# Peptides against a protein of PDB entry 5IXI: the designs that were tried, part 60

Target 1, 141 residues: chain A of PDB entry 5IXI
Amino acid sequence: TPLLDASSLEYLFAQGQYDLVKCLAPIRDPKTEQDGHDIENECLGMAVLAISHYAMMKKMQLPELPKDISYKRYIPETLNKSIRQRNLLTRMRINNVFKDFLKEFNNKTICDSSVSTHDLKVKYLATLETLTKHYGAEIFE

## One batch from the design tools (peptide; made by RFdiffusion4, then SolubleMPNN)

Design b2_p17_7_s3 (from b2_p17_7, 5 letters changed)
Fold by OpenDDE base, seed 2:
Structure b2_p17_7_s3 (fold): chain B 141 residues (1-141), chain A 17 residues (1-17)
Amino acid sequence: as target 1 above (141 residues)
Amino acid sequence: MEKFNEAFEKLLKKFKI
């Protein structure tokens, strides 16, 4: 895997977020029902990474973030539309699970400074490659 | 980085929607 300079990594990270949300880099087709669930979980994970990166860049703690912070801006629009069509209880569950995920991730990795913004960008792009169709294959091969 | 990756993957498995 080639090393990217800071400016290149920053650009790719920003572009990757845009491409994921706008479905310019569409998520891969599920091979099984369980794979479909894993894909959705990975999308939520991508949101956690993106929000954590944002918080670190702004030097904000999780409690300082807006109470209405959500995965909605950080997942593929197609998935967001799908979730909105699910019943209220399911949507509430997804929201709660996401908030717990974000909280625990932040407490275990971000608060103790064991993870840098650089690490988050690398993890985001690496996950994006496996999550989407043909995205970034040349970068990590 | 390895520890971070492991932590992230464990959390993905723990927090299932």
Scores: peptide ipSAE 0.336, ipTM 0.868, DockQ to the pose 0.797
Fold by OpenDDE base, seed 3:
Structure b2_p17_7_s3 (fold): chain B 141 residues (1-141), chain A 17 residues (1-17)
Amino acid sequence: as target 1 above (141 residues)
Amino acid sequence: MEKFNEAFEKLLKKFKI
């Protein structure tokens, strides 16, 4: 992993979140139906990373986070739109799974001092590079 | 369809947490 200074990493992380959500860095085209599902799951994973990073930065534990926290603001708008169009049961399932794993991940990241905000940013950007078509290809080549 | 939880586990493994 290339060495990035803290300020650069922070900037890239923030920009990456924005670009992902606003679809300025569009997600890669699925090659198969399964690939499409994998892409969606990765997007939800990106939301977990982003929220966990936020919580860690604010030194907040899950009970202190808003109860209505969700993936909606942390995934591509196109995907969010797609999910909103799915039936209620599907949306409920997605929400439940997301909450469970957000909780699990956050507990692990907060409780495990070995996981830092730096690590989360790096993981986010690395995943973003592979998830999107050509975003940041030069960063982690 | 690969469930989100399965994908997330893969992410966790990659993240080594």
Scores: peptide ipSAE 0.230, ipTM 0.800, DockQ to the pose 0.110
Fold by OpenDDE base, seed 1:
Structure b2_p17_7_s3 (fold): chain B 141 residues (1-141), chain A 17 residues (1-17)
Amino acid sequence: as target 1 above (141 residues)
Amino acid sequence: MEKFNEAFEKLLKKFKI
């Protein structure tokens, strides 16, 4: 766990979300087709982390979140565009898996109180470092 | 192809859930 003060962590977390979505911190190039799928899954996972963090900060339970909550605002814009070009059945599958992921994650993190907002920020930034090409090299040793 | 659920399990492991 990196040693960062609370204000610095909040800033880095917010900036990291922006950089990922806007592709200012581009995701790493896949080495294989399998690696490409893993990267996409990790991006969707980043959305789960971001949304869960938001819910926890607002003290909201999953049913209180918008019914149409989606990964679209929390993944790289390039990936979002790619997903939109896929067929309806594929998009439905992705949406269903994402919603299940979010629900289960919230149950284990918010309801069970096993994960804090601090943990989510740290995990988000750590994952961002490995997911992107050169981001966060100075943050985590 | 690694499924999203597998990625979830890896994530859970890192959170020690």
Scores: peptide ipSAE 0.228, ipTM 0.798, DockQ to the pose 0.110
Fold by OpenDDE base, seed 5:
Structure b2_p17_7_s3 (fold): chain B 141 residues (1-141), chain A 17 residues (1-17)
Amino acid sequence: as target 1 above (141 residues)
Amino acid sequence: MEKFNEAFEKLLKKFKI
């Protein structure tokens, strides 16, 4: 794995977020129904990483974040559209699951662990590589 | 990083939509 300096990593992280949301780096095709759910969970995970990174950069704790923080701006647009088409109860459940995920992640990483913004960027890019079809192979070769 | 990676993967399994 090549060593990336801070500026290169910052650029790749920013570009990766854009590519994921805009579906320029399309998510992989599900092999099964369960795999489809796993992919959606990974997308929520990506949103958690992105929001956590944002919070750390702004030196904000989770309770200080806006109450309207949502996964919607941090997941693939295609997935967001799919979720919007689901019934109200399902959408409420997804929102609750995401909020719990974000809270638990914050407690384990920001509060209890020495996770840095660097670590979040690396994890984001690594997950992006496995989540998408062909993205980022050259970065971690 | 290993502990962080493990924690993240564990959370992915715990929180399912």
Scores: peptide ipSAE 0.334, ipTM 0.867, DockQ to the pose 0.826

Design b2_p17_7_s4 (from b2_p17_7, 6 letters changed)
Fold by OpenDDE base, seed 2:
Structure b2_p17_7_s4 (fold): chain B 141 residues (1-141), chain A 17 residues (1-17)
Amino acid sequence: as target 1 above (141 residues)
Amino acid sequence: MEKFDEAFEELLKKFRI
């Protein structure tokens, strides 16, 4: 369980998103090529968490989300730059898979009601600690 | 990023949904 109240958790979640995207909390260095792929997958997962949290907070269904909602604003800028330099087919695949992921995850989180915004924040921060090099102190018990 | 589907499933398991 987190050792923080709701307000503190909200603040840390917002700050964590900013730090990840702006690379103030840089993602860990890959040890292998496969590790690099795993890191990128986790980053995309982080984007799903962030967007899903946004949708839940706004009480919006997927069709109501702005069309500009994509992983691009929710992943590290360095990774976004890396993806942009990949070939068109690869970028299309990433986009399609992400859309499917977001759709399915949103359906589960919004419709299933098994996951709360609180859970998303906790999971985001916990994952951020393991994904990044030296992010913050442990805040969970 | 062919492993993204696997990461998706892993995340789903972690959320128990």
Scores: peptide ipSAE 0.287, ipTM 0.831, DockQ to the pose 0.109
Fold by OpenDDE base, seed 4:
Structure b2_p17_7_s4 (fold): chain B 141 residues (1-141), chain A 17 residues (1-17)
Amino acid sequence: as target 1 above (141 residues)
Amino acid sequence: MEKFDEAFEELLKKFRI
């Protein structure tokens, strides 16, 4: 893993979020149905990382975030469109799962352990590399 | 970082849509 200075990491993290959401870095094609589910879960994970980073940067606790905070702005637009096409019960389930994911992640990593914004950016970019087709290979090669 | 990575991966498995 090449060493990145703080400025470079900040830039790459911001660009990576933009590229993922705007599908400029398209997610990889699923090899199986299970792989497809894993990809969607990883996208939700990316949203958890991004929101956690945002909260830390704003020095906000999760309860201080808007109650309507969601994954919608932090996942690929194509996936967001797909989710919106699913039935109400499915969408409700996804929302609940995500909220629980975010809460537990916060408890385990932010409250119970020392995780920095730096760590979140590194994890985000590393996950982005494996989640997308050909993105960021040069970053961690 | 290793503990953080493991925790994140475990949560990915636990919280599935």
Scores: peptide ipSAE 0.410, ipTM 0.886, DockQ to the pose 0.813
Fold by OpenDDE base, seed 5:
Structure b2_p17_7_s4 (fold): chain B 141 residues (1-141), chain A 17 residues (1-17)
Amino acid sequence: as target 1 above (141 residues)
Amino acid sequence: MEKFDEAFEELLKKFRI
């Protein structure tokens, strides 16, 4: 796989985010119930990556981010609709899990390590390839 | 990059919906 220049990577990252959220790059079909949960967790992870990238670009620490920041704008719209249909306690749990995920990821990668925005974009696209049905096949072949 | 990948995957396992 050829090394992408910064401009190409930036474009692909932006397009990938849009495609995931708008379901233009649909997520893979679950093979089992557990696989379905894994897919949802991966989507949550994608949101963590996207938000972390945003924070780094804005030079903001996690406590400086808006309190209303959530996964809702960074996951597939279909999944977001599904989550909204779940009961209140389940939705509260998901919100708490996400906040903890984001916090710990920030501590381990942004505060304690030398992870760059470049690294986040690469990981996002790589995960997107495995999460979706056919997306990114030409990028990482 | 490898350490970052491992950390992310570990967190995916730890924080489950």
Scores: peptide ipSAE 0.410, ipTM 0.886, DockQ to the pose 0.802
Fold by OpenDDE base, seed 3:
Structure b2_p17_7_s4 (fold): chain B 141 residues (1-141), chain A 17 residues (1-17)
Amino acid sequence: as target 1 above (141 residues)
Amino acid sequence: MEKFDEAFEELLKKFRI
């Protein structure tokens, strides 16, 4: 994998978030129904990474984040629209699953200071490369 | 980094919508 300087990494991370959310880097087509489910989970994972990065940059702990913190602004708009069309119970479940994901991720990584903002950006971009159709194919080998 | 990657992947498997 090529080495990226801090400025390049910061730029790519910001651009990657924008491209994912705005669907400028469209998520890959599911090969199966289960693959589609995995893709949605990966998108939630991307939201966890993005929010965690935000929290770390702001030196905020999870309890200090807005009480209504949500994945909605950190996932592809197409997926967000899809989720909004699902029934209330399903949406509630998704919200709960996400909150638990974020909480456990924070407990395992952020609280222990085992993960840096650098690590989060790298993981985000690496995941983005596999999640999307053609995005950043040359960034990571 | 490897440990972090593994932890993240495990969480992806655990927390499925």
Scores: peptide ipSAE 0.416, ipTM 0.888, DockQ to the pose 0.790

Design b2_p17_8_s1 (from b2_p17_8, 7 letters changed)
Fold by OpenDDE base, seed 3:
Structure b2_p17_8_s1 (fold): chain B 141 residues (1-141), chain A 17 residues (1-17)
Amino acid sequence: as target 1 above (141 residues)
Amino acid sequence: NEGLDEFMEKVRNYNIY
């Protein structure tokens, strides 16, 4: 694979977020119901990575983030629409779990593993490659 | 990053429903 400099990585990370959210890089088809849940959860994880990257770039801590921070702008639009159609209890669960993920990630993972913005971008793009149908095929061939 | 891998694995396998 070609070596990516910092500028290229930043570009690809930004473009990757856009492609995921706008479904230009559509998520892979689930093989089972559980696989579907795993895919959705992974999308929530991607949202955590994206938000945490934003916070780190802005040198913000969790308490400084908006109180109503949400995954909605950081997951595929199709998935967001699907979640909105689910009942209130389910949506509340998803919201609460996501907030817990974000809190845990920032309080434990970032601190304990010394995660950098570089690490986040790499993990995001790597996950995007496996999560979506054909993303990165041209880059990593 | 091992921490990131572990986190994403945890998230992926979390039973929300």
Scores: peptide ipSAE 0.662, ipTM 0.950, DockQ to the pose 0.894; fails the geometry check
Fold by OpenDDE base, seed 2:
Structure b2_p17_8_s1 (fold): chain B 141 residues (1-141), chain A 17 residues (1-17)
Amino acid sequence: as target 1 above (141 residues)
Amino acid sequence: NEGLDEFMEKVRNYNIY
């Protein structure tokens, strides 16, 4: 990725989150069924990155976050609607897995790898480029 | 960041179903 100053990176990160959730930067079409699952999982991962970034910026620890923290506000709206249509057990599983990912990330990845908010923004934007259909074109023009 | 790459790889390949 190109070198960006702090202010530009902050702006792009915020805009990227908005574009992903509002489907202004739509996720790519799956090539296979497994690819579809990978895409959905990656969206959950993106939610973890976004939430963790928020927590770090607010200097909050995981126990300080609301117990009902969810991926719903951090994934594409289309995907959120799709998940809502799935059966209760599946939705419960997704919720539990997400919470486990978030916990693992905050307890291990951030600490073990000395992850910074800068690193999170870069990873988020880089993933967004590969996850969506046309994102990044304007940045690299 | 290697840690972030590893995490996203783990998430992407996780069998939720």
Scores: peptide ipSAE 0.659, ipTM 0.949, DockQ to the pose 0.907
Fold by OpenDDE base, seed 5:
Structure b2_p17_8_s1 (fold): chain B 141 residues (1-141), chain A 17 residues (1-17)
Amino acid sequence: as target 1 above (141 residues)
Amino acid sequence: NEGLDEFMEKVRNYNIY
């Protein structure tokens, strides 16, 4: 594929986030129960990427982010509804794990790997392509 | 980016339950 310019990449990244959350690009069907968990975890990872990109664009550090920051607005709406139906302890665990992911990413991954906003967009879109059923199909037609 | 790949791999395989 040809190299995307900055404006094109920014557009695709924004549209990709919208499509994932609104389920316009639906996530793939799980093959097994474990595959389902992997997919959910990957969605949480996508939320970390999106939030971190936002923070970097706003030049905000992790402590400056709202304390109630959550994955809820950054994952597929269908998945969010599913999680809300789970028991309290499970939901608490998911919240804690997500916060750990976000902390680990910002304290280690960004610093150790010198991650840029460009890198985040590329990784987000690449993951979106594998996570969803038919995302990007029209681009390659 | 290798760091991003490693992160997403760890996230995907993390046993939340």
Scores: peptide ipSAE 0.661, ipTM 0.950, DockQ to the pose 0.942
Fold by OpenDDE base, seed 4:
Structure b2_p17_8_s1 (fold): chain B 141 residues (1-141), chain A 17 residues (1-17)
Amino acid sequence: as target 1 above (141 residues)
Amino acid sequence: NEGLDEFMEKVRNYNIY
């Protein structure tokens, strides 16, 4: 695995977010229905990482973020479209669960584990490798 | 980071439905 300096990591993190959202790095095909749910959940987790990284870079606390903060701009567009097609109750539940994930992460994980923006970028890129079909080969080979 | 690994594992296995 090649060594990445801070500048390279910042670039790859930004590019990785773009590739995931725009489906240039498509998520892997689910092996089972449960695997499909796991993949979707990981996408929501990725959104939490991305939003938290943004907040940390802007030196913002979670309450300072818009109350309508959502996963929508931080997950694959195909998945976002799929979620929009689900019934209202399901969409409400997904929204509530995501907000709980974000709250838990910022109140517990960041504080208790002393997570840095560097840690977030590394975890995000590492997860992209396992979440997508072919992404990461050029980075992690 | 162990905290990040634990968080993502919990998220992955969360039963939303």
Scores: peptide ipSAE 0.660, ipTM 0.950, DockQ to the pose 0.906

Design b2_p17_8_s2 (from b2_p17_8, 6 letters changed)
Fold by OpenDDE base, seed 4:
Order: sequence, then C-alpha cells, then structure tokens
Structure b2_p17_8_s2 (fold): chain B 141 residues (1-141), chain A 17 residues (1-17)
Amino acid sequence: as target 1 above (141 residues)
Amino acid sequence: NPGLDAFMEKVKHYDMY
C-alpha cells in the first residue's frame, strides 16, 4: 500500500466525493432491509463529513452556512432520487435528523475529539472503501 | 480518530424509521 502525502490525499478526497455523488463508484447492494437502512444512514454520515470539511476549509461556522443546507448534493444521486420519491413526512424526518447529525458533529465531535480536515479525509475515504462496490481496491490495495 | 469512528457508527445504526 502506497504512502499518501497531503496533496495525494486532497486529490483522492475530492475525486472520491465526485465518484460517490455521480455514482461512478456505486454503493454496494444491500444484503437485507436493515443493511439497506445502514447504507443510507452511512451516506448521510458521509454528507456530514463532506459539509464539515467544506466549512472548516472555508473557515466558516455552522450558523454561517445556509439555513437550508442539505445532504442532497453530497449523497449518491440514486439515493437522492429514492428519498425524493418517499412521502412528505418521511422526507421531513430525514431532513430534520440530518440537521441534528450536523449540529451534533460540529458542536461536539469536532471540538471534543480535536478533529482535523486531515482526519475527515481519511475517514471519508476509508468509509468509501466499505460503502462502494469496487472503489476501495483502487485506494488501499 | 475515535470520535469520528463513534460518530459514524452511531449514524450508521440510527433507527430512522
């Protein structure tokens, strides 16, 4: 396994986000209904990581982000389409839960665990490996 | 990072429905 320097990690992180959203690195097929829910939740978690990384790089606090900030641009397009087809109450629940995740992460996790942008990139790419069908082999093998 | 691991594990298994 090659040692990744800072510039290589930055490139892979950017490319990984693009590949996940555009489904060039498709998410794995669920083995069960619960596995499907875990995959969707993990995608929402990935969106939290990506948004938080963006905010940190721009030196922005969470209240400075748009009030209608959403996961929609940071999850696989196929999942976004699926969520849009669900009923209004379900979509509102997902939106509210995501906002709670984002607040919790930025108000507690980042501060309490001294999370850096480097840590976010590593965690994002490591999760991408297990979440997608074939992308992990290109990064860590 | 243990904090990141804990957060992602919590989110992954969150009962959305």
Scores: peptide ipSAE 0.688, ipTM 0.954, DockQ to the pose 0.893
Fold by OpenDDE base, seed 3:
Structure b2_p17_8_s2 (fold): chain B 141 residues (1-141), chain A 17 residues (1-17)
Amino acid sequence: as target 1 above (141 residues)
Amino acid sequence: NPGLDAFMEKVKHYDMY
């Protein structure tokens, strides 16, 4: 396991976000229908981490975030296209659930667990390793 | 971070459908 300094971690975190969204690091194939739902949920979770990291770096509070803040630019493009093709009620549900996740994370998790930007980067990359097909093996092994 | 782990685990298994 290689030693990652702050600069290396910053680079890998930025590159990881790009690779996930652009599908250069494609998400793993679902084994079951439920596994597919778990994968999509993890992607929404990854969006929460990315948005919260951005907000923390900009020293922004949750009420200062745009009303139309969404997961769309923080999840794989293929998944975003898939969600857009689902019915209105389903899309509304996904939007509402995501907003609840974001609110819970910023109002409770960050404060209660003293989450730092460093913690977010580590968790993002660690999740990316298991969420995608082959990403991260060279970094964490 | 245990709290961060708990959050992601909750999100992963959330019954959205």
Scores: peptide ipSAE 0.691, ipTM 0.955, DockQ to the pose 0.880
Fold by OpenDDE base, seed 2:
Structure b2_p17_8_s2 (fold): chain B 141 residues (1-141), chain A 17 residues (1-17)
Amino acid sequence: as target 1 above (141 residues)
Amino acid sequence: NPGLDAFMEKVKHYDMY
């Protein structure tokens, strides 16, 4: 794996977020219905990483983030559109689960595992490679 | 980071439906 300096990693992380959300790096096709759910959940996880990275960079605590913080701007636009078409109860469930993920991550995972912004960027990009069809080959080859 | 790996694995397989 090529060694990246901090500046390069920051750039790739930002670009990767953009590519995922804008579907320039499309997510892989699901093999089964359950695989489809796994992909969606993984996207929610990616949103948690992205939001937490933002908060850490801005030196913000979780309570300082907007109360209506959502995954919507941090997941693929195609997935966001799909979720919006689902029934209200399902959407409410997704929202609540995401909030729980974010809370758990920021209150426990970051502290217990000494997670840094560097770690978040690496994990995000590594996951992006496996989550999407062809992205990241040049980075992790 | 093993904590990040564990978190993402948990999220990936969370039974939401």
Scores: peptide ipSAE 0.690, ipTM 0.955, DockQ to the pose 0.912
Fold by OpenDDE base, seed 1:
Structure b2_p17_8_s2 (fold): chain B 141 residues (1-141), chain A 17 residues (1-17)
Amino acid sequence: as target 1 above (141 residues)
Amino acid sequence: NPGLDAFMEKVKHYDMY
């Protein structure tokens, strides 16, 4: 496994977010219908990690974030387009569930587990490797 | 981080539908 200093980790985290959203690192093909749901849920989880990292870096609390903060800019564009095509009730459900995830993470998980920005970067990149088809193989060797 | 692992596992298997 290559040694990653702080600067390298910061770069890889930023690039990883870009690659996921722009589908340069495409998400893996689902093996079953349930696997497809798990993949979508993981993408929402990745959005929570990314948003929380941003908030921590800016020293912002959750109430200081925009009330209309959403997963839309933090998930693969293909998934975002898919969600937009679903009916209103389904979209509302996804929005509400995401809000709950974000709230729980920032009000409980970060505090209870002493999560740092470093921890978030590592978890994000590690999840990227398993979530996508061929990303970061040499990073975690 | 065990907290991050627990959170992502919970999210991954959340029954949204």
Scores: peptide ipSAE 0.692, ipTM 0.955, DockQ to the pose 0.882

Design b2_p17_8_s3 (from b2_p17_8, 8 letters changed)
Fold by OpenDDE base, seed 5:
Structure b2_p17_8_s3 (fold): chain B 141 residues (1-141), chain A 17 residues (1-17)
Amino acid sequence: as target 1 above (141 residues)
Amino acid sequence: NEGLDAFMEKVRNYDIF
C-alpha cells in the first residue's frame, strides 16, 4: 500500500466521493438482510464524513450548516432511489437518524478525538474499499 | 483514528428500523 502525499490523498478523496455517489464504485451485495441494513447505515456514515470534511474546510460549525442538510447528495444514487421508494415514516426515520449521526459526530467525535480533515479522508477511502465491490483493485493489486 | 473507527462501527450497527 503506497503512502499518499497530501495532494494525492485530496485527489483520491474527491474521486472516491464521486465514484461512490455515481455508483462507479458500486456498493457490495448484501449477504443478509441485516448486512443490507449495515451497508445502508455505513453509507449514511460516509455522508457524515463527507459533510463534516466540507464543513471543516469551509470553517463552518453545525449551526451554520443548512437546516435542511441531507445525505441525499452524499450516498450512492441507487441507494437514494431505494430510500425514496420507502414509506413516509421510514424516510422520516432515516432523516432523523442521519441528523443525529451528524450532530453526534461533530459534537463528540471531532471534538473528543481531534479529528483532522486528513483523518476524514483516510477513513473515507478505507471504508470505501471495504464497502464497495472492486474499489482499489487497480491501485493495490 | 480510534474515534472515527468507533463512530463508523456505531453507525453500522445502529438499529434504524
Scores: peptide ipSAE 0.574, ipTM 0.932, DockQ to the pose 0.926
Fold by OpenDDE base, seed 4:
Structure b2_p17_8_s3 (fold): chain B 141 residues (1-141), chain A 17 residues (1-17)
Amino acid sequence: as target 1 above (141 residues)
Amino acid sequence: NEGLDAFMEKVRNYDIF
């Protein structure tokens, strides 16, 4: 396991976000229908981590973020396209559930667990390794 | 971080559909 300094971690976190969204690090193929749902949910979780990290770095509270804040720029483009093809009610539900996740995370998890931006980077990269097909071998394997 | 692990586990298992 390589030892990462703060600057290296910052770089890898930024690059990892870009690779996930642009599908340069494609998400793994689902083994079952339920696995597919788990993968999509995990992508939404990744979006929560990324947005929360952004807010913390900008020293903004959740109410200061745009009310139309969305997962769309923080998930794989392929998944975003897939969601846009689903019916209106499904898309509305996904939006509402995501907003609830974001609120819960910022109001409870960050506050109660004393989560730092460092913790978010580590969790994001660790999840990226398991979520994608071939990413992370050089970082965690 | 146990809080982050718990959150991601909850999200992963949430029945959105």
Scores: peptide ipSAE 0.573, ipTM 0.932, DockQ to the pose 0.898
Fold by OpenDDE base, seed 2:
Structure b2_p17_8_s3 (fold): chain B 141 residues (1-141), chain A 17 residues (1-17)
Amino acid sequence: as target 1 above (141 residues)
Amino acid sequence: NEGLDAFMEKVRNYDIF
């Protein structure tokens, strides 16, 4: 893996978020049904990373975040559309689980693991590489 | 970061559906 300066890492992180959401870096095709579920879950995890990074950069605590904070603008648009087509109970469960993940991450993982914004960027980009079809080819070829 | 790896592993394997 190449060493990146702070500016380059910031740029790639921002671009990676945009590419994931806009499906410019499309998520990989699932190999099995379980793989499909793993991919969707991982996208929700990516949303947690992105939101937490934002909160950390703004020095915001979890209670200061909007009550209606959602994964919707932080996951691939195609996945968001798919989720919206599912029944109400499923959507409610996804929302609740996401809220729990976000709470756990911000109240425990960040503190217990001494996570920095730098760590979040690296993890996000590394996950993006494995989650999408061709991301990283320009850098890690 | 081990904590981040553990978190993403937990999320990936969570039975949401």
Scores: peptide ipSAE 0.574, ipTM 0.933, DockQ to the pose 0.911
Fold by OpenDDE base, seed 3:
Structure b2_p17_8_s3 (fold): chain B 141 residues (1-141), chain A 17 residues (1-17)
Amino acid sequence: as target 1 above (141 residues)
Amino acid sequence: NEGLDAFMEKVRNYDIF
C-alpha cells in the first residue's frame, strides 16, 4: 500500500469518481452472468460510498438528504443507460434496494465502524482498482 | 476498515436481479 498524503488522496478520489462515471475507467468485462450482477451491485455500493462521503463533508444526516437521492449520478453512465432500459419492476427494486443500502450504511456501518472520510476515499479507490479494467495499476501495489 | 469491507461484500453478493 503506497503512502499518500491528504492532498494526493483527495485528488485521486475526485478523479476516480469522475473516471468511473464518465467511463474513462471502464468497468471490467464480466466472466459470467453472475459476475455481471456482482459488478453492477458493486457499482451501486460505490454510489453509496460517494454519497455518504458527500453527506459527511457537508455534515448532513440522512433525514436532510433529498428524498429523491439516487445512484444515477454516481455510477458508470453505461450502466445507468442499461438500467433505464429494464422493466419497471426491476427499476423499482433497484431503487428500493439502493435506498436500503444507503440507510444501512449511514445508520449502522459508519456508526459501528467509526468510518471516516479518509476511510471512504481509500476504500473507494481500492475498489475502483478491482472493478475497472486497468485503473489503479500505477497507484496501488 | 473491516466494516467497509463487510458492507461492500454484502452489496456485491446481494440478489438484486
Scores: peptide ipSAE 0.575, ipTM 0.933, DockQ to the pose 0.905

